Peptides against a protein of PDB entry 2AUS. Designs and how they scored, part 27

Target 1, 323 residues: chain A of PDB entry 2AUS
Amino acid sequence: ADIKREVIVKDDKAETNPKWGFPPDKRPIELHIQYGVINLDKPPGPTSHEVVAWIKRILNLEKAGHGGTLDPKVSGVLPVALERATRVVQALLPAGKEYVALMHLHGDVPEDKIRAVMKEFEGEIIQRPPLRSAVKRRLRTRKVYYIEILEIDGRDVLFRVGVEAGTYIRSLIHHIGLALGVGAHMAELRRTRSGPFKEDETLVTLHDLVDYYHFWKEDGIEEYIRKAIQPMEKAVEHLPKIWIKDSAVAAVAHGANLTVPGIVKLNAGIKKGDLVAIMTLKDELVALGKAMMSTQEMIERSKGIAVDVEKVFMPRDWYPKLW

## One batch from the design tools (peptide; made by RFdiffusion4, then SolubleMPNN)

Design b1_p10_6_s3 (from b1_p10_6 with A7R)
Fold by OpenDDE base, seed 1:
Structure b1_p10_6_s3 (fold): chain B 323 residues (1-323), chain A 10 residues (1-10)
Amino acid sequence: as target 1 above (323 residues)
Amino acid sequence: SIEERLRRLE
């Protein structure tokens, strides 16, 4: 998620009209909520679906969705996309995740052996999805990006782990336990990161949301609820971006594919088939789509479909039709 | 809790 992407400028003279659109930082509170994502600290106990339902009730919302299921017993970072932003969760589902896990060993193991064996689980692992998963129970590879042992206290091993989306930490711990020869289970699990969402000042509880909504509705204080909700653009920070001309925005907002002439600047390293975010020059999310060209092709070509637009977020009227 | 354990390590 922290991959700094180079920005290649294709049109250095492109300007944007400040009267058009609603930059993320300038949205009225109602509009901010309509295009918002909450970095929720999910409590242990409820399902991710129950928590989403609670948020909808607390904030009087018609629609919301989460950026990747946490099991009932698992706490921590659950991005919840609101209203018109709900579909932005598709950008978060494939995102890398970080957890802190407490592994309990079923026998005594020397610390050096624990460290050595856990290091062997960095890299590609083979997992079978659990029975409760909507995913077919076929063996699949997953990347463990890193394992950082935080504490070893007898049979309790606290560790941070960065993983590819859909890696099962419970299964990882089970396999570590087998490799150690004593067995192990997951005692506790907390998600500390889901793509661009992490444990930071933006992390809020359900109780915070209740209070902040009350302050807004009863006391007229919008500051707290505004800070508790991130702009939907946060949910695509980890994606490669393409910034488009003002003249192209309305067409894309109507569901037209992005053509090469509409591109002002873009990230390096886009490949054909990549999920990309189409942005205005004011860093407003217009749409998500599939790249039909590489970055290099988008630079070299004068015409053609650059992005197959899959999901439009921006309203059709934020920018004028200039065609 | 994990949170309590993390606070002890800071």
Scores: peptide ipSAE 0.359, ipTM 0.913, DockQ to the pose 0.916
Fold by OpenDDE base, seed 5:
Structure b1_p10_6_s3 (fold): chain B 323 residues (1-323), chain A 10 residues (1-10)
Amino acid sequence: as target 1 above (323 residues)
Amino acid sequence: SIEERLRRLE
């Protein structure tokens, strides 16, 4: 998620009208909520669905969705997209995840052996999805980006792990235990990152949300609830971006595909088939779509469909029709 | 808890 992408400018003379749209930092509080994502600290106990239902009740919302299920016993980072932003969770599903896990070993193992064996699990691993997963129970490869051992206390191993989306930490710990020869199980798990959402000053509890909503509705203080809700654009920070002309925004907001002439600037390294975020020159999310061209093709070509638009977020009236 | 363990390492 932290990979800085180069920005290639195609039209250096393109300007934007300051009267059009609503930049993420300039939305009225009601509009900010309608296009918001909460970085929730999910408590252990409830399901991710129960937590989403509670948020809807607390904030008086019609709809919300989460950026990837945490099991009932698992705590930590659960992005919850609100109202008109609900569909932005599609950008978070394929994003990398980080966890802190407590592994309990079923026998005594020297620390040097624990460290050596756990290092071997960095890279490509083969997993079978658990029985309770909606995913077909086929063997699949997943990437473990890094394993950092934080503490070894006898048979308890605390470690940080960065993984590809849909890696099962419980299964990883089981296989580590087998490789150590003594067996192991997952005693506790916390998610510390989901794409651009991490443990930082934006992380809030359900209790915080109750208080902050009360301060807004009863005391007229918007500051706390505004800070507790991130703009939906946060949920696409990890995606490659394409910035478009003001004249192209309304067409895309109506569901038209993005054509090459509408592009002002774009990230390097886009491949055909990639999920991309279509942005205004004010960094407003217009839509998510599938790249139909590489970055290089979008630079070299004068015409053609650059992005197949899949999900529109921006209202149709924020920018005028200029076609 | 993981949170208690992390606080001890800080």
Scores: peptide ipSAE 0.352, ipTM 0.912, DockQ to the pose 0.986
Fold by OpenDDE base, seed 3:
Structure b1_p10_6_s3 (fold): chain B 323 residues (1-323), chain A 10 residues (1-10)
Amino acid sequence: as target 1 above (323 residues)
Amino acid sequence: SIEERLRRLE
């Protein structure tokens, strides 16, 4: 999520009409909710699906979806995309995750050995998905980006871990325990990050949402609920972006593929097949799509399909048809 | 809890 991407400008003269669209910071509260994502602190106990159902009831919503399942016992960062933004979770599913885990060792191990062995688990690991996973039970590699030991208290090891999406921390801990020779299990797990969503001032509880919704509906105070809901654009911050001309926005919003002439600027390092966010010059999310060209091809070519548009988010009427 | 453990480390 923290990858700073260079921005390459293709058209330095492109301007945007300030009257068109609804930038994330200028949405009326109802529209903000319709295009919102909650950074939820999921409590331990309920399933991620139950929590989404509660949010729908609390906020009187028809649709919502979560940015990656947390097990019932797992707490912490659960992005919940609302209404028109529901499908933006597609951007969050492949995003890196961070957890704080409590590992309990089944025997005594010197601290130096714990530290040394856990350091060896940084990098690529081989995992088999658990039986309860919707993922095919094939051996697969996953990247552990970092392991930070926070505390060693006898047999209890508290650590922070950054991982590729779909890394099973329970399996990681099991393998660490095997490598230590004593065995281990996951005593507790909290997710502290899901792509661009982390433990910060935007993290809210279900109780907060109840209170904030009541403040809005009963007292007319929208400030709290507005702050509790992030714009859907937050959910794509980690993706490579392509910014398009105002004249291209309506076509993309109607589900047309993005062609090269519509590109104003783009991130470096886009590869063919990458999930990309198509943005307006006002940083509004128009659509998600699959890159059909690399960044270099999008710069060098004068024509062709740059992005196969998969999911449109922007309403068709926010920008005029200029064709 | 993890939260309680983290608070002790702060």
Scores: peptide ipSAE 0.360, ipTM 0.914, DockQ to the pose 0.985
Fold by OpenDDE base, seed 4:
Structure b1_p10_6_s3 (fold): chain B 323 residues (1-323), chain A 10 residues (1-10)
Amino acid sequence: as target 1 above (323 residues)
Amino acid sequence: SIEERLRRLE
């Protein structure tokens, strides 16, 4: 999520009509909710599905979805996409995750040895999904991007860990414990990041949502609920982007594939097969799709399908049909 | 809790 992607401009003269669309910062509150994602602080106890169901009840929503399951006992960052944004969660599933974990060792280990062994778990690890996982129990490689030990208090090791999506921290801790020779278990786990969503001023509780919704509905104060809901575009910040002409927006919003002539600017480093976000020049999410060309091919070619559009988010009427 | 531990480290 933190990788700044270079932006390559294909058409530096392309302008956007300010009357068309609804930029993320200019949506009426009702529309903002319809295209929103909550950075929820999931409490320990409930399932991610129960929490989503509560949000739907609190905010009087028809549909919502979460950006990656947290186990019942796990707290922290759970992106919850609302209403028309519900499907944006597909962009969050493959996103990197960060956790803070409390590991309890089953024996005494010198601090230097703890630090040394935990450092060896940075990089590629082999994991088998737990029995309770819907994922096939095949051995798979996962990346541990970093391990940062925050505190060692006797047998309790508090650490931050950045991981590839679908890395099991419980399994990591088990293997660390084995490598230390004493065994270990996960005492507590909190997710501190899910792609672009992190612990920041946008993190809200279920209680906050109750209060903020009440302030809006009963007192007419929309400020709190507006702040508590992020635009759906937040959920795609970590993806490579392609920005398109106003004239191409309606076609893509109707489910047409993006062709090369529609591209105004794009991120560097797009590969064929990458999940990409198709954006307006006002940074509105039009659709998610699969890149059918590399960035270089999209620059060099004058025609062809650039993106196979998989999921449309933008309403068909936000931009005029110009074809 | 992790949150309490983190607050102590800040």
Scores: peptide ipSAE 0.373, ipTM 0.917, DockQ to the pose 0.910

Design b1_p10_6_s4 (from b1_p10_6 with E3R A7E)
Fold by OpenDDE base, seed 4:
Structure b1_p10_6_s4 (fold): chain B 323 residues (1-323), chain A 10 residues (1-10)
Amino acid sequence: as target 1 above (323 residues)
Amino acid sequence: SIRERLERLE
């Protein structure tokens, strides 16, 4: 999520009409909610689905979805996409995750050995999904991007870990414990990051949502609920982006594939097959799609399908049809 | 809790 992508400009003269669309920062509160994502601090206890159901009740929503399951006992960052933004969760599922874990060792181990062994678990690891997982129990490689030991208190090891999506921290801790020779278990787990969503000022509780919704509905104060909900565009910040002409927006919003002439600017390093976000020049999310060309091909070619549009988010009427 | 532990380390 933290990789700054270079932006290549194809058309430096392309302008956008300020009267068209609804930029993320200029949506009326009702529309902001319809295209919102909550950075929820999931409490321990409930399932991610129960929490989503509660949010729907609290905010009087028809639909919502979460950006990657947290186990009942796991707390922390659970992105919850609302209403028309619900499908944006597909961008978050493959996103990297960060956790803080408390590992309890089943025996005494010198701190230096703990540090040394845990460092060996940075990089590629082989995991088998747990029995309770809906995922086929095939051995699979996962990346551990980093392990940062925060505290060692006797047999309790607090550590931060950045991982590829679908890495099981419980399994990691089990294997660390085996490597240490004493065994270990996961005492507690908190997710501190899910792609672009992290522990920051945007993190809110269920209680916050109750209060903020009340302030809006009863007192007419929208500020709190507005702040508690992020624009859906936040959920795609980690994706490579393609920015399109105003004249192309309505076509894409109708489900047409993005063709090369519609591109104004794009991120470097797009490969064929990548999930990409199609954006307006006002940084509004139009659609998610699969890149059918590389960045280089999109620059060099004058025509062809650049993106196979998979999921449209933008309403069809935000931009006029200019064809 | 992890939260309480983190708050102590900050």
Scores: peptide ipSAE 0.352, ipTM 0.913, DockQ to the pose 0.895
Fold by OpenDDE base, seed 1:
Structure b1_p10_6_s4 (fold): chain B 323 residues (1-323), chain A 10 residues (1-10)
Amino acid sequence: as target 1 above (323 residues)
Amino acid sequence: SIRERLERLE
């Protein structure tokens, strides 16, 4: 998620009209909520769906969705996209995740052996999805990006783990336990990161949301609820971006594919088939789409479809039709 | 809890 992407400028003279659109930092509170994502600290106990339903009730919302299921017993970072931003969760589902896990060993193992064996689980692992998963129970590879042992206290091993989306930490711990020869189980699990969402000052509880909504509605204080909700643009920070001309925004907002002439600047390293975020020059999310060209092709070509637009977020009227 | 354990390590 922290991959700094180079920005290649294709049109260095492109300007944006400050009267058009609503930059993320300048949205009225109602509009900010309509295009918001909450970095929720999910409590242990409820399902991710129950928590989303609670948020909808607390904030009086018609629609919301989460950026990747946490099991009932699992706490921590659950991005919840609101209202018009709900569909931005598609950018978060494939995102890498970090957890802190407490593994309990079923026997005594020397610390050096624990460390050595756990290091062997960095890299590609083979997992079978659990029975409760909507995913077909076929063996699949998943990447473990890193394992950081935080503490070893007898049979309790606290560790941080960065993983590819859809890696099952419970299964990982089970396999580690088997490799150690004593067996193990997951005693506790917390998600500390989901793509661009992490444990930081933006992390809020359900109780915080109740209080902050009350302060807004009853006391007229919008500051707290404004800070508790991130702009939907946060949910695409980890994606490669393409910034477009003001003249192209309305067309894309109407569902037209992005053509090469509309591109002002773009990230390096876009490949054909990549999920990309189409942005205005004010860093407003217009749409998500599939790259139909590489970065290099988008630079070299004068025409053609650069992005197949899949999901539009921006309202059609934020920018004028200039065609 | 994991939180309490993390706080001890900071």
Scores: peptide ipSAE 0.352, ipTM 0.913, DockQ to the pose 0.909
Fold by OpenDDE base, seed 5:
Structure b1_p10_6_s4 (fold): chain B 323 residues (1-323), chain A 10 residues (1-10)
Amino acid sequence: as target 1 above (323 residues)
Amino acid sequence: SIRERLERLE
């Protein structure tokens, strides 16, 4: 998620009208909530769906969605997209995840052997989805990006792990235990990262949300609830971006595909088939779509469909129709 | 808890 992408400028003379749109940092509080994502610290106990239902009740919302299920016993980072931003969770599903896990070994193993064996699980692993998963129970490869052992206390191993989306930490721990020859199980699990959402100053509890909403509604203090809700644009920070002309924004907001002449600047390394975020020159999210061209093709071509628009977020009236 | 363990390591 932290890979800085190069920005290639196609039209260096393109300007934006400051009267059009609502930049992420300049939304009125009601509009900010309508286009918001909460970086929730999910407590252990409730399901991710129950937590979303509680947030809807606390904040008096009609709809919300989460950026990837945490099991009831699992705590930590659960992005919750609000109202008009609800569909932005689709950008978070394929994003990498980080966890801190407590593994309990079923026998005594020398620390040097624990470290050596766990290092072998960095890279590609083969997993079978658990029975309770909506995913077909086919063997699939997943990437373990890194394993960092934090503490070894007898039979308890605390470790940080970065993984591809849909990697099962419980299954990983089971296989580590088998490789160690003594067996192991997952004693505790916390998610510390989901794409651009991590354990930082933006992480809030359900209790925080109750208090912050109260301060806004009863005391007229917006600061706390504003800080507790991130703009939906944060949920796409890890995606490759394409910035478009003001004249193209309304068309895309109406569901038209992005054509090459509408592009002002774009990230390097876009491939055909990639999920991309279409942005205004004010860094407002217009839509998510599928790239129909590479970055190089979008630079070299003068015409054609650059992005197949799949999900529009921006209202149709924020920018004028200039077509 | 994982939190308590992390706080001890900081």
Scores: peptide ipSAE 0.341, ipTM 0.911, DockQ to the pose 0.916
Fold by OpenDDE base, seed 3:
Structure b1_p10_6_s4 (fold): chain B 323 residues (1-323), chain A 10 residues (1-10)
Amino acid sequence: as target 1 above (323 residues)
Amino acid sequence: SIRERLERLE
């Protein structure tokens, strides 16, 4: 999520009309909710689906979706995309995750050995998805980006771990325990990050949402509920972006593929097949799509399909048809 | 809890 991407400008003269669209910071509260994502602190106990259903009831919503399942016993960062933003979870599912885990060792191990062995699990690991996973039970590699030991208290090891999406921390802990020779299990797990969503001031509880919604509906105070909901654009911060001309926005909002002439600026390092966010010059999310060209091809070519548009988010009327 | 453990380490 923290990859700073270079921005390459293709058209330095492109301007945007300030009257068109609704930038993330300028949405009325109702519209903000319709295009919102909650950084939810999921409590332990309920399923991620139950929590989404509760949010829908609390906020009187028709649709919502979560940015990656947390097991019932797992707490912490669960992005919940609302209403028109529901499909933005597609951007979050492949995003890296961070957890804090409590590992309990089944025997005594010297601290130096614990540290040494856990360091060896940074990098690529081989995992088989658990039986309860919707994912096919094939052996697959996953990347552990980092392991930070926070505390060793006898047989209890508290650690922070950054991982590729769909890394099973329970399986990681099991393998660490095997490597230590004593065995281990996951005593507790909290997710502290899901792509651009982290444990920060934007993290809210279900109770907070109840209170904030009541403050809005009963007292007319929108500030709390506004802060509790992030714009859907937050959910794509980690993706490579392509910024398009105002004249291209309406076509993309109607589901047309993005063509090369519509590009104003783009991130470096886009590869063919990458999930990309198509943005306005006001940083509004128009659509998600699959890159059909590399960054270099999008710069060098004068024509062709740059992005196969998969999911449109922007309403069709926010920008005029200029064709 | 992990939260309580983290708070203790801060």
Scores: peptide ipSAE 0.359, ipTM 0.916, DockQ to the pose 0.914

Design b1_p10_7_s2 (from b1_p10_7, 3 letters changed)
Fold by OpenDDE base, seed 2:
Structure b1_p10_7_s2 (fold): chain B 323 residues (1-323), chain A 10 residues (1-10)
Amino acid sequence: as target 1 above (323 residues)
Amino acid sequence: SRIEERLARL
């Protein structure tokens, strides 16, 4: 998620009207909530769906969705997209995840052997989804990006792990235990990252949300609830971006595909088939879509469909129709 | 949390 993508400018003279749209930092509190994402610290016990239902009740919301299921016993980073932002979770589902795990070994193993074997699990692994997952139980390859051992205390191994989306840490620990020859199980698990969302000052509890909503509704203090909710644009920080002309914004907001003449600037390295975020020149999210061209094709071509628009977020009236 | 208690000691 932290890889800065190069920005290629196609039109260096393109300006934006400051009277149009609502930049992420300039939304009224009600509009900020309608286009918000909470970096929730999910408690252990409830399902991710129960937690989303609680947030909807606490904040008096019609709709919400989460950026990737945590099991009931798993705590930590659960992005919850609110109201009109609910479908931004499609950008977070394929994003990498980080966890801290406590593994318990079923026998004594020398520390040097633990370290050596766990290092062999960095890279590509073969997994079968657990019986409790909504995912088809086909064998699939997943990437383990890194394993960092934090502590070894006899049979207890504390480690940080970065993984591809839909990697099962419980299954990883089971396979590590088999490779060690003694067996192992997952004693505890916390998610520390979900794409651009991490353990930082934006991480909030369900109790924080109750208190912050009360301060807003009863005391007229909006500052706390404003800080507790991130703009939906946070949920697309890890995606490749395409920035468009003011004259193209209303068409895309009406569900029209993005054509090449509407592009002002774009990230390098976009491939055909990539999920991309279509942005205004004020860094407002207009839509998510599928790239129909590479970055190079979007630079070289004068016409054609650049992005197949899959999901619009921006209201139709924030920018005028200029066609 | 056993994880939080262990991380606070590192």
Scores: peptide ipSAE 0.373, ipTM 0.922, DockQ to the pose 0.940
Fold by OpenDDE base, seed 5:
Structure b1_p10_7_s2 (fold): chain B 323 residues (1-323), chain A 10 residues (1-10)
Amino acid sequence: as target 1 above (323 residues)
Amino acid sequence: SRIEERLARL
């Protein structure tokens, strides 16, 4: 998620009409909610599905979806996409995750040995999905990006871990315990990051949402509920972006594939097959799609399909048809 | 939580 992507400009003369669209910071409150994502602090106890159902009741919503399941006992960062933004969660499913975990060792181990062995678990690990997962129980590789030991207190090890999507921290702790020779289990787990969503000022509780919705509906104060909901564009910040001409926006909003002439600027390092966000020049999310060209091919070519459009988010009427 | 209690001491 933290990869700074260079922006390559293809058309330096491209302008945008300020009368078209709704930039993320300029949406009326009802429209902001319809295109919103909550950075929820999920409490321990409820399932991620129960929490989504509660948010729908609190905010009087027809639909919502979450950016990757947390087990009932697991707390922390759960992105919840609202209404028309519900399908933006597909951008968050493959995103890296961070956790803080409390590991309990089943025997005494010298601190130097704990540190040495845990460092060996940075990089590629082999995991089998747990019995309770919807995933086929085949052995698979996963990346551990980093392990940071925060505290060692006898048999209790507190650590931060950055992982590839669908890494099982419970299984990691079990294997660390085996490598230490004493065994271990996961005592507690909190998710501290899901792609662009982290523990910051945007993190809100279910109680905050109840209060903030009440302030809006009963007192006419929209400020709190506006701040508690992030624009759907937040959920794609970690993706490579392609910015398009105003003349291409309505075509893409109707489900047309993005062609090379529609590109104004793009991130470096796009590969064929990558998930990309198609943006307006006002940083509005038009659609998600699959790159059909590399960044280099999108620069060098004058024509062809650049992006196969998989999911449109923008309404068809925000920009005029110019074709 | 035990995690929050430990993080608050660091």
Scores: peptide ipSAE 0.347, ipTM 0.914, DockQ to the pose 0.984
Fold by OpenDDE base, seed 1:
Structure b1_p10_7_s2 (fold): chain B 323 residues (1-323), chain A 10 residues (1-10)
Amino acid sequence: as target 1 above (323 residues)
Amino acid sequence: SRIEERLARL
């Protein structure tokens, strides 16, 4: 998620009309909520679905969705996309995750051996999804990007782990315990990151949301609820982006595919088949789509379908029809 | 949280 993508400019003369659209920082509070994502600190106890249902009740919402299930006992970063932003979770589901885990060993193991064995679990691992998962129980490869041991206290091992989406930390800990020869279990788990969402000043509790909504509705103070909700554009920060001309925005907002002439600038390293975010020159999310060309093809070609538009977010009326 | 309590000591 932290890979700074190079920006290639295709049209350096392209300007944007300041009267069109609603940049993420200029949305009225009601519109900000309609296109919002909460970086929720999920408490231990409730399911991710129960927490989403609570947020919907607290904020008087019709729709919401979460950026990847946390088990009931697991706390921490749960992105919750609101209303018209609900479908942005599609960008978050495949995103990398970070956790802090407490592993309890079932026997005594020298610290050097713990460190050595845990290092061997960095890279590609083979996992079988647990019975409770909605995923078919086929063996699958997953990436462990890093393991950082934070503390070793006898049989308790605190560690940070960065993983590919749908890596099961409980299964990882079980296999580490087997490799150590003593066995192990997951004593506690917290998610510290889900793609662009991390433990930072944007992390809020359910209690914060109750209070902040009350301050807005009863006291007329919108500042707290405004800060508690991130713009939906935050949920696509980790994706490769394509920025389009003002003249292309309304067509894409109507569900038209993005053609090469509509591109102003784009990230390097887009491959055919990648999920990409189509943005305005004001960094507004228009749509998600599948790249039909590489970055290089989008630069070199004068015509053709650059992106197959899968999910439109922007309303059809924010930009004028210029076709 | 046992994790939060441990992280606060680091």
Scores: peptide ipSAE 0.362, ipTM 0.919, DockQ to the pose 0.981
Fold by OpenDDE base, seed 4:
Structure b1_p10_7_s2 (fold): chain B 323 residues (1-323), chain A 10 residues (1-10)
Amino acid sequence: as target 1 above (323 residues)
Amino acid sequence: SRIEERLARL
C-alpha cells in the first residue's frame, strides 16, 4: 500500500467541470454512506460476517461486504464497504495485511536465537492453508514483507508482521516454533492493516457506529457518522490509477471500456493484467478494471482499449454524456 | 487484550 506511484500526465490542458460529479469530500451524508467504507475495529468473538450483518442493522443498510475475513478470535482492522461501494472489497482482498501477534513459546529460548530465527522468516514462505479455510489446501508460497519484534518477555514474543494476502499468521507462528525447536502457538492476533486501512483516527467500533448513527437520526448531527465512514475511494488508494477526461466518465459509468483517448494522467508501472482504478480528475472512483495495456503502451498508443471495465461504481448521471 | 496491554507499555 505504501508504494508511491509516479503520475504521468498525457494531457496537461485537461480541465474538469466543478459542477459535475460528487468529489469524495463533497457528498451529502446519504450519498457518502451509499459510497462508504467503514474502517471497523472488529472485536474478538464474532465472525466477520456477523459483524457485517450488525453494521447493516445499525446503519439500516441493504448491502455491505468486508475487505477480507478475520477469524472470530482475531480483532482489528476490518474494512466494511457499504451499499453501492460493497463490491470495492475486491480491491482489498489481494491487498497486503499487517498484524500484531503474540506468540507463546513452549520452551525457553535465548532472545538472540529468537531474533535470528524470526528474521529467517522474512521473505518467501511455503504454507498449506488450514482445513477450516475456504481455500484449496495446496502448498503455496507467500511473502512475509517484514517481521518487527516489539517485545520479548520470556516465552511471550510480541511482533508486527507485514504479509501478502492470505498468509496464515497461525501457521507462521507454528513454523517459527518448530524452527526454534520448542514449538509455539498464537496466543493473540490483531490485524493492524488491510491495504490502505490501518489503525488511525478513522478506526471505529461497533459502539461508535451505534452512537454516531443515533446522533445523526435523533439529533440531526451528521459530523460523527460522516467521519466514521470513509469514501470508497479510500479502498482503492493502493491500486494503480488512471484519470480520465470528463467526456469519458459517462461512457465508462455506462460500462464502456476505457480507450486510450480518454486518459488524462496515469500511474507509472501499470502492466497488462493489473487491477486498476479508473478515476475522474476530481479523484472520484468511476470503475475498477483490468489493464489491457502497460503504462508505456497507454502513453505511446493513440487508440485502443486501455482498460477492460469489470466493475462500475459511479452512477450514470453524475457526468453528462458528451457524445 | 494482551496485545493492547503490551502495546500500551511500549
Scores: peptide ipSAE 0.363, ipTM 0.918, DockQ to the pose 0.976

